# Peptides against a protein of PDB entry 2QAS, part 21

Target 1, 120 residues: chain A of PDB entry 2QAS
Amino acid sequence: PPEDLMQYEAMAQDALRGVVKAALKKAAAPGGLPEPHHLYITFKTKAAGVSGPQDLLSKYPDEMTIVLQHQYWDLAPGETFFSVTLKFGGQPKRLSVPYAALTRFYDPSVQFALQFSAPE

## One batch from the design tools (peptide; made by RFdiffusion4, then SolubleMPNN)

Design b1_p11_8_s3 (from b1_p11_8, 6 letters changed)
Fold by OpenDDE base, seed 5:
Structure b1_p11_8_s3 (fold): chain B 120 residues (1-120), chain A 11 residues (1-11)
Amino acid sequence: as target 1 above (120 residues)
Amino acid sequence: PSPLPPANDTE
């Protein structure tokens, strides 16, 4: 087939990453997400820009999924990455994840899912 | 698609 020099698929994927960013901004708004919406976010733990406790990231050498529903704090959705505080084994930990590191986004309430290509 | 088990504590 013809070679796509425009890389349309990549552009489309980047646009879809914007959906995740927008969704997180809604989640960060006062009152949080409108019930029953909640978000499952999967990302490559070794992707560039991912930051968090070493012990936690080491436990998930490839991908990690977090859920934003009942227990999340200080969600800060930036332009290129978002950060959030979650509890793991009762311990609050801060994660910083670039949108580029995402591999999956899912909202079970409406069965809305997105998949992305992520580095490493 | 289905979500993977969440790593963080849930309620």
Scores: peptide ipSAE 0.594, ipTM 0.873, DockQ to the pose 0.893
Fold by OpenDDE base, seed 1:
Structure b1_p11_8_s3 (fold): chain B 120 residues (1-120), chain A 11 residues (1-11)
Amino acid sequence: as target 1 above (120 residues)
Amino acid sequence: PSPLPPANDTE
């Protein structure tokens, strides 16, 4: 088949990553997400730009899923990455995750799901 | 594939 020099698939993936960014911006706005919406976010823990506590990231050497619903604080969705404080075993931890590191996004309330190809 | 369980505390 002919070569796609436009790289349309990559463009589409980038556009879909924009959905996650937009959703997180809504979650960070005053009042948070409209109930019952909540977000499951899966990402590659070893992807470039991922930052968090070493013990936690070591526990998840490949992928890790977080949920933003009842316990999340100081959500800061930037243009290339987001950061958020979550509790793990009762202890608050700060995570910083580039959108490029994402592999899955899911909102169970409306069964909206996205999958992404992330760097290894 | 099935979704991964969340790592953070939920309740």
Scores: peptide ipSAE 0.599, ipTM 0.869, DockQ to the pose 0.787
Fold by OpenDDE base, seed 3:
Structure b1_p11_8_s3 (fold): chain B 120 residues (1-120), chain A 11 residues (1-11)
Amino acid sequence: as target 1 above (120 residues)
Amino acid sequence: PSPLPPANDTE
């Protein structure tokens, strides 16, 4: 097949990452997500820009999934990354994840799923 | 490709 010099697939992937950003912005708005919507977010823990407790990231050397439903605080969806406070074993921890590090997004309430190719 | 279990505490 002919060579795609426009890189349409990459453009499409970036557009889909925008869906995650938009969903997180809704989750961060007053009142949070409309029930029963909740978000499962998977990302590469070693991707550039990922920040969090060393012990936590060490426990998940490749990918890690977090769920935003009942126990999340101070969700801050920025333009290139989002940060959120979650509890792990009862301990609150802050995570900062670039949208570029995402590999999966899922909302079980409506079975909406997205997959991404994340850089190392 | 089944989703991974969440790492954070849930209710």
Scores: peptide ipSAE 0.600, ipTM 0.871, DockQ to the pose 0.773
Fold by OpenDDE base, seed 4:
Structure b1_p11_8_s3 (fold): chain B 120 residues (1-120), chain A 11 residues (1-11)
Amino acid sequence: as target 1 above (120 residues)
Amino acid sequence: PSPLPPANDTE
């Protein structure tokens, strides 16, 4: 097949990542997400720009899933990455995750799921 | 599809 010099597939993936960004912005707004919506976000822990506790990231050498529902604080969805404070074993920890690092997004309340290709 | 186990505390 002919070579796609426009990289349409990548554009489509970026558009889908935009859905996650938009959803997180809704979650960060006053009042948070409308119940019963909540978000499961999976990302590559070694992707460029991912930042968090060393011990935590070491525990998840490939992918990690976080859930934003009952325990999340200071959610800050930026243009290229989002940051959020979550509790792990009772300890609050800050994570910063580029949207480009995402591999899966899921909202169980409406069974809405997205999958993304992320860098190795 | 079912969600993967979350790493953070949920409750």
Scores: peptide ipSAE 0.599, ipTM 0.874, DockQ to the pose 0.942

Design b1_p11_8_s4 (from b1_p11_8, 5 letters changed)
Fold by OpenDDE base, seed 1:
Structure b1_p11_8_s4 (fold): chain B 120 residues (1-120), chain A 11 residues (1-11)
Amino acid sequence: as target 1 above (120 residues)
Amino acid sequence: MQPLPAANDTE
């Protein structure tokens, strides 16, 4: 089979990661996400650029999932990564996650799902 | 697809 020197699969994955970025930007805008939309985001915790409390990340050596619905603050969706404050066991903690670290995105309200191949 | 358990507090 011929070799894909264009790397179309990677291009497609990057484009789809853009959907997550766009969704987060909507979530960060005044008023937040329109009900009933909410976002489940799964990422590789050991991927380059992932940052957060060591004790928290240590509990999830491979992947962890966060949900943005009722409790999220200071969501800052940048061009290459997003950061957000969430509560874990009642304690607010800041996470920074590169879009490249994502493995799954899901909005149950409309059953919209994306899966990604992310290196760790 | 179904949601995975979220690590953060939801309520």
Scores: peptide ipSAE 0.612, ipTM 0.906, DockQ to the pose 0.923
Fold by OpenDDE base, seed 4:
Structure b1_p11_8_s4 (fold): chain B 120 residues (1-120), chain A 11 residues (1-11)
Amino acid sequence: as target 1 above (120 residues)
Amino acid sequence: MQPLPAANDTE
């Protein structure tokens, strides 16, 4: 609510972002995600802290979705951001994405979905 | 909800 001085909605959003962080930590553990779990992650490409190849990010001026299933390497879920190596057109590229930049998380295997408000 | 088109290579 506009007059909520506690900012409960923001706290709830951050807690939900914690679910993504926890899921990525599971994905980064030895053995990876238990089949058939896989993760679709959508984020604002121009959000503060988003880092990756300029030419790649330029293709997605607003949002970008990545999928972690068959081709991902060196997933490193930190406390404020995660980084991962993915292939784009056959070329490996490193992305770093703050959890605060997330707008959507989805695991189709169990139809688990989260949506977030992200900085514009 | 359906998956959105992913930017990265998947297979």
Scores: peptide ipSAE 0.613, ipTM 0.907, DockQ to the pose 0.931
Fold by OpenDDE base, seed 5:
Structure b1_p11_8_s4 (fold): chain B 120 residues (1-120), chain A 11 residues (1-11)
Amino acid sequence: as target 1 above (120 residues)
Amino acid sequence: MQPLPAANDTE
């Protein structure tokens, strides 16, 4: 098969990462997401740019899934990464996750799913 | 696709 020197699949994935960014921007707007929409986001915890409490990230050495529905605060969707405050065992913790670290995005309310390849 | 277990507190 011919070699794709344009890397179209990577382009497509990057475009779809834009969907996640846009969705998070909607979630960050006043009033949050329209019910019943909520977001499951999975990312590689060891990917470059991922930041959070060491104890938490150590608990999830490969991937971690977070849900944005009832308990999330100060969601800040930037252009290359988003940050959010969530509670883990009752303790609020701040996570910063580059969109490039994402491996899965899912909204169960409408069964909308995206999957991405992310570096280790 | 099914949702994965969330790491954070949900309720």
Scores: peptide ipSAE 0.612, ipTM 0.906, DockQ to the pose 0.950
Fold by OpenDDE base, seed 3:
Structure b1_p11_8_s4 (fold): chain B 120 residues (1-120), chain A 11 residues (1-11)
Amino acid sequence: as target 1 above (120 residues)
Amino acid sequence: MQPLPAANDTE
């Protein structure tokens, strides 16, 4: 088959990553997400730019899923990555995740799902 | 698609 020198699939993937960024920006706005919307975000823990407690990341050597619904604080969705404080076993921890590290996004309230191929 | 198990506390 013909070779795609335009790399359309990659461009489409980047556009879809923009949906996640936009959703997080809404979540970070005053008032948070409109109920019952909540976000499940999965990412490669070893991807470049991912940062957080070593013990936590070591527990999830491949992928990790976080949910933004009832317990999240100081959500800061930047242009290339977002950071957020979540509780793990009762302990608050800060995570920083580049959008490029994402592999899945899901809002079960409306069954909206996205999947991505993340770099190592 | 089904929700994946979340690592963080949810309740």
Scores: peptide ipSAE 0.617, ipTM 0.907, DockQ to the pose 0.927; fails the geometry check

## One batch from the design tools (peptide; made by RFdiffusion4, then SolubleMPNN)

Design b1_p12_1_s1 (from b1_p12_1, 4 letters changed)
Fold by OpenDDE base, seed 1:
Structure b1_p12_1_s1 (fold): chain B 120 residues (1-120), chain A 12 residues (1-12)
Amino acid sequence: as target 1 above (120 residues)
Amino acid sequence: AAPDNSFVPFPL
């Protein structure tokens, strides 16, 4: 097929990543997400810019999924990445995830799902 | 106590 010099698919992916960013900004607003909305976010743990505790990232060398529902703190959705404090085994851990690292976004409350290509 | 991220189904 002809070469797409416009890179339309990448532009479309960027637009859809914007949905995740916007959703996280809603989640970070006072009062949090409107019930019953909650977010499952899957990302490549070795992608550039991903930061988190070594034990957690070592446990998930390829991808991991986090949930923003009952226990999340200090959600900070920036323009290129978001950071959030979550509990794992009762221990609070800080994660920083670039939107470019995402592979999946899901809100079960309305069955809204997005999938993304991300670097290996 | 509400569940934490230890109980997230993986990878979904």
Scores: peptide ipSAE 0.412, ipTM 0.854, DockQ to the pose 0.522
Fold by OpenDDE base, seed 2:
Structure b1_p12_1_s1 (fold): chain B 120 residues (1-120), chain A 12 residues (1-12)
Amino acid sequence: as target 1 above (120 residues)
Amino acid sequence: AAPDNSFVPFPL
């Protein structure tokens, strides 16, 4: 088969990652997401640029999923990564996740799902 | 109390 020198699949992936970024920006805006929308985000915990509590990331050496619904604070969707404070066992934890680290995005309210290839 | 992320971390 012919070689794709345009890297269309990568461009498509980047475009879809833009959907996540846009959704997070909506979530970060005053008033948050319109109910009943909420977001499940899965990412590779060892991907470059991922940062958070050592205990949490060590517990999930491959992937983990976070939910943005009831308890999230200081959501900051940047250009290349987003940061958010979530609670685990009642304890606030700050996570920073590059969009490139994402493997799944899901909004159960409308069954909207995206999947991504992410570096190991 | 609303649930936090304690019950979510596994990939879905």
Scores: peptide ipSAE 0.399, ipTM 0.851, DockQ to the pose 0.516
Fold by OpenDDE base, seed 3:
Structure b1_p12_1_s1 (fold): chain B 120 residues (1-120), chain A 12 residues (1-12)
Amino acid sequence: as target 1 above (120 residues)
Amino acid sequence: AAPDNSFVPFPL
């Protein structure tokens, strides 16, 4: 087949990453997400720009899934990455994740799912 | 209390 010199699939991937960014911005607004919406976000823990506690990232050497529902604080969705404080075993931990590191996004309340190819 | 990120349910 003819070669896609426009790289449309990559463009589509970037656009869909924008959906995650927009969703997180809604989550960070006053009042948070409207019930029953909540977010499962999966990312490559070794991707460039990923930052967090070493013990946590070492426990998940490939991918990690976080949930934004009951316990999350100080969600800060930037233009290239977001940061958030979550509890693991009762201990608050700060994570910073570039949107480029994402591999999965899911809102089970409406069964909305996205998958991404994430470079390391 | 509500569950934290210690356990993330598998999304179906």
Scores: peptide ipSAE 0.411, ipTM 0.850, DockQ to the pose 0.517
Fold by OpenDDE base, seed 5:
Structure b1_p12_1_s1 (fold): chain B 120 residues (1-120), chain A 12 residues (1-12)
Amino acid sequence: as target 1 above (120 residues)
Amino acid sequence: AAPDNSFVPFPL
């Protein structure tokens, strides 16, 4: 097949990553997400720019999924990454995740799903 | 209390 010098697939993925960013910005707005919307976000824990507690990241050496529904605080969706405080075993943890590290986005309330190719 | 991120179902 002909060579794609435009890299359309990458552009399309970047556009779809924008959907995740936009959704997180809605979640971060006053009042949070409209019920019953909630977000499952999966990312590569060893991807460049991922930051969080060592104990947590060590538990999930490849990828992990977080949920933004009942207990999340200080959600800060930046332009290249988002950060959020979540509880694990009742203990608050701060995570910082670049959008480029994402592998999956899912909103079960409307069965909306996206998948991404993240760095290995 | 509402559930936290201790349990998150993984997609099939």
Scores: peptide ipSAE 0.406, ipTM 0.849, DockQ to the pose 0.547

Design b1_p12_1_s2 (from b1_p12_1 with D5N A6S A7F)
Fold by OpenDDE base, seed 3:
Order: structure tokens, then sequence, then C-alpha cells
Structure b1_p12_1_s2 (fold): chain B 120 residues (1-120), chain A 12 residues (1-12)
């Protein structure tokens, strides 16, 4: 097939990353997500810009999934990354994740799923 | 109370 010099697939991937950003902005608004919507977000833990507790990131050397449903605080969706406080074993921990690090997004309530290629 | 991120099931 002909060479795609426009790189349409990359453009489409970037657009779909925008969906995640928009969803997180809705989640960060007063009142949070409308029930029963909740978000599973998977990302490469070694991707550039990812930051969090060393113990947590070491436990998941490749990728990890977080859930935004029952216990999440101070969700701050920026233009290039989001940060959020989550509990692991009862301990609150702050994570910062660039949208470029995402590999999967899923909302089980409506079975909406997205997959991404993320550089490490 | 509600589960935290220690028990995240793998979504299919």
Amino acid sequence: as target 1 above (120 residues)
Amino acid sequence: SAPDNSFVPFPL
C-alpha cells in the first residue's frame, strides 16, 4: 500500500488521547463523574514524565492500572498530564501521569474502551 | 469501607 506521509494514525491516536483528557476533566468537576461511570486507566510506569512513590512504581515495572471510582482525591487534569491522589493499602499516594504514557482507557459502565501505543 | 486501588481487577 502507499506510504502514509500524513501520518493519519498518529493524528487519530492523539485525538483519542484527547478523549481521556476530556473525561478526566469531567471527573475533576464538582460532583465528580455521574454514576455509574468510573474509569480504569493503564499507563507505562517507566514512560517519560511519570512520577509517583518509588515503592509503587517499582512494584509495577512495566505498566499499571488505576481506578477512579470510590477513593480518589485532588484530581488535576492538565493539558499534558494529570495528577491524582489514590489509596494503596490505605496509604494515600500522589501520581502524575502524562497522557502520552497511557496504554488503555476503560469505562465498564458503558463498556467504552480505548487502546494506545505509549513510548517508554 | 469502599475498596481502594489495592484491588483493581483487570478489565476485559
Scores: peptide ipSAE 0.398, ipTM 0.856, DockQ to the pose 0.545
Fold by OpenDDE base, seed 5:
Structure b1_p12_1_s2 (fold): chain B 120 residues (1-120), chain A 12 residues (1-12)
Amino acid sequence: as target 1 above (120 residues)
Amino acid sequence: SAPDNSFVPFPL
């Protein structure tokens, strides 16, 4: 097959990452997500730009999934990454995750899912 | 209280 010099697949992936960013921005808005919407986000914990407590990231050496539903605070969806405070074992932890590190996005309420290729 | 993220170790 002919060589794609336009890199359409990469462009499409970036566009879809934009969906996640937009969804997070909605979640961060006053009032949060409209019920019953909630988000499951999976990302590579060792991807460039991922930041968080060492104990937490060490527990999940490859990838981990976080949920934004009942307990999340100070969600800040930037242009290249988002940060959020979540509780693990009752303790608040701050995570910073580049959209490029994502491997999966899911909203069970409407069964909407996206998958992404992330650095290995 | 509502469950926290300690209950979400893997993708659903």
Scores: peptide ipSAE 0.395, ipTM 0.855, DockQ to the pose 0.548
Fold by OpenDDE base, seed 1:
Structure b1_p12_1_s2 (fold): chain B 120 residues (1-120), chain A 12 residues (1-12)
Amino acid sequence: as target 1 above (120 residues)
Amino acid sequence: SAPDNSFVPFPL
């Protein structure tokens, strides 16, 4: 097939990553997400720009999924990445995840799902 | 008490 010099698929992926960013901005606003909405976010843990505690990232050498529902704090959705404090085993841990590292986004309340290609 | 991220299912 002919080469797509416009890279339309990449543009579409970027647009869809914007949905995640927008959703997180809603989640970070006063009052949080409107119930019953909550978010499952899966990302490549070794992607450039991903940061978090070594013990946690070592446990998930490829991908991990986080949930923003009951316990999340200091959600900061920036333009290129978001950061959030979550509890694992009762311990608060800070994660920073570029939107480019995402592989899936899911809101079970309305069964809305997105899939993304992410760097290995 | 609500669960924390230790109990996140990995949906397909």
Scores: peptide ipSAE 0.401, ipTM 0.855, DockQ to the pose 0.585
Fold by OpenDDE base, seed 2:
Structure b1_p12_1_s2 (fold): chain B 120 residues (1-120), chain A 12 residues (1-12)
Amino acid sequence: as target 1 above (120 residues)
Amino acid sequence: SAPDNSFVPFPL
């Protein structure tokens, strides 16, 4: 097949990453997401721009999934990354995740799923 | 009390 010089697949991936950003902006609004919506977000922990506690990231060297439902605070969805405070073992931890690091987005309440190819 | 992220950090 002919070479895709337009890179349509990458464009489509970026557009779909916009869905995640928009969903997180809704989640960050006062009152949070409308019940029963909640978000599972999977990302590459070693991707460029990912930051968080070293102990946590070392424990999950490839991918990890976070859930935004019952216990999340200070969700800040920026234009290129989002940050959020979550509890692990009762301890609050701040994570910053570029949208480019995402590999999966899922809202089980309506079974809406997206998959992304993230850099290794 | 609701669960935290302790039992989630694996790929689903």
Scores: peptide ipSAE 0.383, ipTM 0.854, DockQ to the pose 0.515

Design b1_p12_1_s3 (from b1_p12_1, 4 letters changed)
Fold by OpenDDE base, seed 1:
Structure b1_p12_1_s3 (fold): chain B 120 residues (1-120), chain A 12 residues (1-12)
Amino acid sequence: as target 1 above (120 residues)
Amino acid sequence: PAPDNSFVPFPL
């Protein structure tokens, strides 16, 4: 097959990652997400730029999923990554996740799902 | 009490 020198699939992936960024910006706005919307975000824990508690990241060495629904704080969706405080076992943990690290995005309220290729 | 992320970290 002919070589795609335009890298259209990568461009499409980047555009779809923009959906996640936009959704997180909505979630970070005053009032949060409009009910009943909530977000499941899966990412590669060893991808470049991922930051979080070592115990948590070590426990999930490949991928992990976080949920933004009931308990999330200080959601800060930047242009290249987002950070958020979540609780695990009642303990607040700060995560920083580049959009490039994402492998899955899901909003169960409307069954909207996206999948991405992410670096290891 | 609302659940936290304790039982979510696995990929769905």
Scores: peptide ipSAE 0.404, ipTM 0.856, DockQ to the pose 0.517
Fold by OpenDDE base, seed 5:
Structure b1_p12_1_s3 (fold): chain B 120 residues (1-120), chain A 12 residues (1-12)
Amino acid sequence: as target 1 above (120 residues)
Amino acid sequence: PAPDNSFVPFPL
Protein backbone atom coordinates (compact mmCIF):
# COMPACT_ATOMS: atom_id res chain seq x y z
CA PRO B 1 0.00 0.00 0.00
CA PRO B 2 1.09 3.57 -0.58
CA GLU B 3 3.03 5.30 2.17
CA ASP B 4 1.25 8.01 4.11
CA LEU B 5 3.57 10.98 3.98
CA MET B 6 0.94 13.18 5.61
CA GLN B 7 0.93 11.15 8.84
CA TYR B 8 -2.83 11.29 9.10
CA GLU B 9 -2.97 8.77 11.92
CA ALA B 10 -0.78 10.96 14.08
CA MET B 11 -2.94 13.96 13.25
CA ALA B 12 -6.03 12.03 14.27
CA GLN B 13 -4.43 10.94 17.52
CA ASP B 14 -3.48 14.50 18.33
CA ALA B 15 -7.01 15.62 17.62
CA LEU B 16 -8.37 13.01 19.98
CA ARG B 17 -5.90 14.02 22.64
CA GLY B 18 -7.51 17.40 22.25
CA VAL B 19 -10.76 15.89 23.44
CA VAL B 20 -9.10 14.93 26.69
CA LYS B 21 -7.65 18.40 27.07
CA ALA B 22 -11.04 19.96 26.44
CA ALA B 23 -12.72 17.65 28.92
CA LEU B 24 -10.18 18.51 31.58
CA LYS B 25 -10.70 22.19 30.93
CA LYS B 26 -14.39 21.68 31.55
CA ALA B 27 -13.55 19.83 34.74
CA ALA B 28 -11.34 22.69 35.86
CA ALA B 29 -14.01 25.33 35.25
CA PRO B 30 -16.07 26.68 38.14
CA GLY B 31 -18.47 24.06 39.35
CA GLY B 32 -16.47 21.20 37.88
CA LEU B 33 -17.92 18.52 35.68
CA PRO B 34 -21.67 18.26 35.37
CA GLU B 35 -22.92 15.28 37.30
CA PRO B 36 -22.67 12.39 36.79
CA HIS B 37 -19.65 12.85 34.54
CA HIS B 38 -16.28 11.78 35.90
CA LEU B 39 -13.01 10.84 34.29
CA TYR B 40 -10.67 7.88 34.38
CA ILE B 41 -7.29 8.69 32.88
CA THR B 42 -4.54 6.15 32.24
CA PHE B 43 -0.99 7.13 31.41
CA LYS B 44 2.51 5.75 31.12
CA THR B 45 4.28 6.66 34.33
CA LYS B 46 7.73 6.66 32.77
CA ALA B 47 6.85 8.79 29.77
CA ALA B 48 8.83 11.96 29.25
CA GLY B 49 7.43 14.84 31.22
CA VAL B 50 5.51 12.80 33.77
CA SER B 51 6.24 13.96 37.28
CA GLY B 52 4.94 13.12 40.72
CA PRO B 53 5.86 11.57 44.04
CA GLN B 54 8.57 8.96 43.80
CA ASP B 55 6.70 6.52 45.99
CA LEU B 56 3.62 6.72 43.81
CA LEU B 57 5.41 6.40 40.49
CA SER B 58 7.52 3.53 41.82
CA LYS B 59 4.36 1.68 42.76
CA TYR B 60 3.16 1.93 39.17
CA PRO B 61 6.24 1.33 37.02
CA ASP B 62 4.38 0.97 33.72
CA GLU B 63 1.07 2.80 33.78
CA MET B 64 -1.53 3.94 36.25
CA THR B 65 -5.11 5.12 36.22
CA ILE B 66 -6.37 8.11 38.12
CA VAL B 67 -9.95 9.18 38.69
CA LEU B 68 -11.29 12.69 38.71
CA GLN B 69 -14.59 12.47 40.53
CA HIS B 70 -14.87 13.04 44.26
CA GLN B 71 -11.47 14.18 45.41
CA TYR B 72 -9.33 16.26 43.11
CA TRP B 73 -7.93 19.74 43.56
CA ASP B 74 -6.14 22.45 41.62
CA LEU B 75 -6.71 20.83 38.26
CA ALA B 76 -4.64 22.79 35.79
CA PRO B 77 -5.06 21.67 32.19
CA GLY B 78 -2.35 23.30 30.16
CA GLU B 79 -1.75 23.08 26.46
CA THR B 80 0.75 20.22 26.58
CA PHE B 81 0.17 18.73 30.02
CA PHE B 82 -2.18 18.84 32.95
CA SER B 83 -1.48 18.81 36.65
CA VAL B 84 -3.77 17.85 39.50
CA THR B 85 -3.73 17.12 43.20
CA LEU B 86 -5.19 13.77 44.21
CA LYS B 87 -5.34 11.75 47.40
CA PHE B 88 -3.74 8.36 47.81
CA GLY B 89 -4.22 6.73 51.17
CA GLY B 90 -5.54 10.03 52.39
CA GLN B 91 -2.40 11.87 51.38
CA PRO B 92 -2.54 14.65 48.80
CA LYS B 93 -0.10 14.24 45.94
CA ARG B 94 0.55 16.38 42.89
CA LEU B 95 0.82 14.80 39.46
CA SER B 96 1.86 16.37 36.19
CA VAL B 97 1.03 14.40 33.06
CA PRO B 98 1.67 15.31 29.43
CA TYR B 99 -1.21 14.50 27.14
CA ALA B 100 1.29 12.55 25.06
CA ALA B 101 1.68 10.10 27.94
CA LEU B 102 -1.98 9.10 27.93
CA THR B 103 -3.05 5.62 26.94
CA ARG B 104 -6.72 5.68 27.94
CA PHE B 105 -9.52 8.09 28.71
CA TYR B 106 -12.91 6.97 29.99
CA ASP B 107 -16.09 8.58 31.24
CA PRO B 108 -18.25 5.79 32.68
CA SER B 109 -21.30 8.00 32.95
CA VAL B 110 -21.78 7.92 29.20
CA GLN B 111 -19.45 5.04 28.39
CA PHE B 112 -17.17 7.27 26.35
CA ALA B 113 -13.71 5.82 25.82
CA LEU B 114 -10.55 6.75 23.97
CA GLN B 115 -7.31 4.85 23.56
CA PHE B 116 -3.95 6.23 22.60
CA SER B 117 -0.53 4.94 21.69
CA ALA B 118 2.05 6.31 24.08
CA PRO B 119 5.82 5.96 24.29
CA GLU B 120 6.90 2.53 25.51
CA PRO A 1 -15.38 10.81 53.20
CA ALA A 2 -15.63 10.07 49.51
CA PRO A 3 -13.24 7.50 48.08
CA ASP A 4 -9.88 8.73 46.90
CA ASN A 5 -7.56 7.42 44.23
CA SER A 6 -6.50 4.51 46.41
CA PHE A 7 -9.43 2.52 45.12
CA VAL A 8 -9.14 3.01 41.39
CA PRO A 9 -9.20 -0.28 39.56
CA PHE A 10 -6.87 -1.05 36.69
CA PRO A 11 -8.13 -0.08 33.25
CA LEU A 12 -11.86 -0.70 33.26
Scores: peptide ipSAE 0.401, ipTM 0.857, DockQ to the pose 0.550
Fold by OpenDDE base, seed 2:
Structure b1_p12_1_s3 (fold): chain B 120 residues (1-120), chain A 12 residues (1-12)
Amino acid sequence: as target 1 above (120 residues)
Amino acid sequence: PAPDNSFVPFPL
């Protein structure tokens, strides 16, 4: 097959990552997401730009999924990454995740799912 | 008390 010099698949991936960014911006607005919407976000923990507690990232060396539903604070969806405070075992922890590190986005309330190719 | 992320970090 012909070589795709336009890199359309990468363009499409970037566009779909924009959906995640937009959804997180809605989640970060006052009042949060409209019920019953909530977000499951899966990302590569070793991807460039991922930041968080060493113990947490060591515990999940490949991928982990976080949920934004009941307990999330200071959600800050930037242009290239988002950061959020979540509780693990009752302990607040700050995570910073580039959109490029995402592998899955899911809103169970409407069964909306996206999958992404993330760098290894 | 609503659930936190304690038992979520699986690639689910």
Scores: peptide ipSAE 0.380, ipTM 0.853, DockQ to the pose 0.505
Fold by OpenDDE base, seed 3:
Structure b1_p12_1_s3 (fold): chain B 120 residues (1-120), chain A 12 residues (1-12)
Amino acid sequence: as target 1 above (120 residues)
Amino acid sequence: PAPDNSFVPFPL
């Protein structure tokens, strides 16, 4: 097929990243997500802007998945990244993840899934 | 207690 000089696929991917941002903003609102909605978010741990405990990020050198369901605190969805406190082995840890680092978004309650290409 | 992020299941 002819060369796509408009890069429509990239534009579509960026638009779909907006869905994740919007979903997180709903999750951060008072009362959290409406039951039974919960979010599985996968991201590249070495992508630019990713921040978190060194031990955790070292354990997952490529990508990792977090769940926002039972135990998450201080979810702060910004315009370019979100931050959240999660527990791993009972220990609270703060993560900051830019939306550009995301590779997967999934809500099992309605089987809604998105996949993304993320830069290293 | 409710599960934390120690284990994240993946659906089939």
Scores: peptide ipSAE 0.404, ipTM 0.850, DockQ to the pose 0.514

Design b1_p12_1_s4 (from b1_p12_1, 4 letters changed)
Fold by OpenDDE base, seed 4:
Structure b1_p12_1_s4 (fold): chain B 120 residues (1-120), chain A 12 residues (1-12)
Amino acid sequence: as target 1 above (120 residues)
Amino acid sequence: SAPSNSFVPFPL
């Protein structure tokens, strides 16, 4: 096929990553997500900018999925990354994830799904 | 102890 010098696919993916950012901003607002909405977010753990406890990230050398429903704290959706505190094995841990590291976004309540290509 | 928040994703 002809060479796409406009990189439309990448632009489209970035636009859709904006949906995730917007959703997280709604989740971070007072009152949180409107029930029954909740979010499953999958990301590449070795992607640039991903940070968190070594013990946790070591368990997931490729990808991991987090859920934002009832137990999440200090959700901070920035312009390029979001950070959030979640419990893993009963222990609160802070994660920081660039939107560019995301590979999947899913809201089971309405079966809304997005999929992305993310380099490690 | 409380369960983990993380889930193992399915490969693409």
Scores: peptide ipSAE 0.110, ipTM 0.721, DockQ to the pose 0.417
Fold by OpenDDE base, seed 1:
Formats: sequence, structure tokens, C-alpha cells
Structure b1_p12_1_s4 (fold): chain B 120 residues (1-120), chain A 12 residues (1-12)
Amino acid sequence: as target 1 above (120 residues)
Amino acid sequence: SAPSNSFVPFPL
């Protein structure tokens, strides 16, 4: 096939990652997500820039999914990564996830789903 | 009630 010097597929993926960033910024705004919207976010736990508690990340050596609905705090969506406090086993823990590490995004309220390729 | 965190990824 002809060589794509524009790298359109990569640009399209970046644009779609921008949807996740924008959604998280809405979730972080005063009042949070508008009901009934909530977010399922899947990411590669070993991707560069992912950080969190060792016990948790060790439990999910490939991918894990987090849900942002009612039990999330201090959501901070930056330009390259987001961080959030979630409860695991009743204990609040901080996760930091680059958008580049994402593999899935899903809002069940409107059945909106995205898939991404991410570093292993 | 809302689900707890930590899920195995599920298909689309």
C-alpha cells in the first residue's frame, strides 16, 4: 500500500484520546459528571508513566479497569496524564495514568465506547 | 449501588 507520510491513523487515535481527556475534565469540574454518565477506563498497568500502589498493580500485570461513578476523589486530568484517588479494598489509593496507556473507554449510560492501541 | 473498582477488562 502507499506510504502514509501524514500518519493519519496516529492522528485519529490521538484525537480519540482527546475525548477521554475532555470527559475526565468534565468529571473533575464542579458538580462532577452529569447523571447518569459514568466512566470505565482500561489501561496497561506496565505502560510508561503508570504509577500506583505496588500491590494493586501487581495484581493486574497486564490491564485493569477503573470506574468513575460515585467513589472517586481528587480527579486531576492533566494534559498528558490524569491522577485520581480510588478505593480498593476500602483503602483510598492514588493512581496516575498517562492517556497513552489507555486501551478502552466506556460510558455505559449512552453506550459510548472507544478502543486504543497502547504500549505493552 | 455503584460497582467497586478493580475490574478485569471486559469486551466492547
Scores: peptide ipSAE 0.111, ipTM 0.733, DockQ to the pose 0.536
Fold by OpenDDE base, seed 2:
Structure b1_p12_1_s4 (fold): chain B 120 residues (1-120), chain A 12 residues (1-12)
Amino acid sequence: as target 1 above (120 residues)
Amino acid sequence: SAPSNSFVPFPL
């Protein structure tokens, strides 16, 4: 087939990443997400811009999934990345994740799912 | 102590 010089698939993927950003902004608003909505977010831990405790990232060298339901704090959804405090092994830790690093987004309450091809 | 928030990736 002819070469897609417009790269429509990539544009569509970026647009869908906007859905994640918007959802996180709702989650960050006062009162959090409307029940029973909650978010499972999977990302590549080695993607550019991902930051967090070295020991944690070393433990999950490829991907990890975080859940935003009841135990998340200081969720800050920026324009290119979000940061959030979560507990790992009972200890609060700060993660910063670019939207470009995401590979999965899922809200079980309504079975809404998105999948992304994240750069290695 | 609360359990870890993170999960091993699973199929949707």
Scores: peptide ipSAE 0.094, ipTM 0.729, DockQ to the pose 0.534
Fold by OpenDDE base, seed 3:
Structure b1_p12_1_s4 (fold): chain B 120 residues (1-120), chain A 12 residues (1-12)
Amino acid sequence: as target 1 above (120 residues)
Amino acid sequence: SAPSNSFVPFPL
């Protein structure tokens, strides 16, 4: 078959990463996500640009999933990455995750799911 | 009222 020199699949995936960014921007707005929406976000912990507590990232050497529902603070969705404060073992931790590091996005309330390839 | 953060990624 003909070779796709336009790389449409890559374009499409990039556009879909934009969906995650947009969803997080909604989550960061006053009042947060509208009930019952909540987000499960999976990312490669060793991907370039990922930052957080070393102990936490070491515990999850490949991927980890965070949930944004009730216990999250200071969600800051930037253009290339988002940061958020979450509790792990009762302690607040700050995570910074570039959208390029994401591998899965899921909203159980409406069963909306996206899957991505992510660099390490 | 909410699941604890950090999960093993759900399987496909």
Scores: peptide ipSAE 0.077, ipTM 0.720, DockQ to the pose 0.535

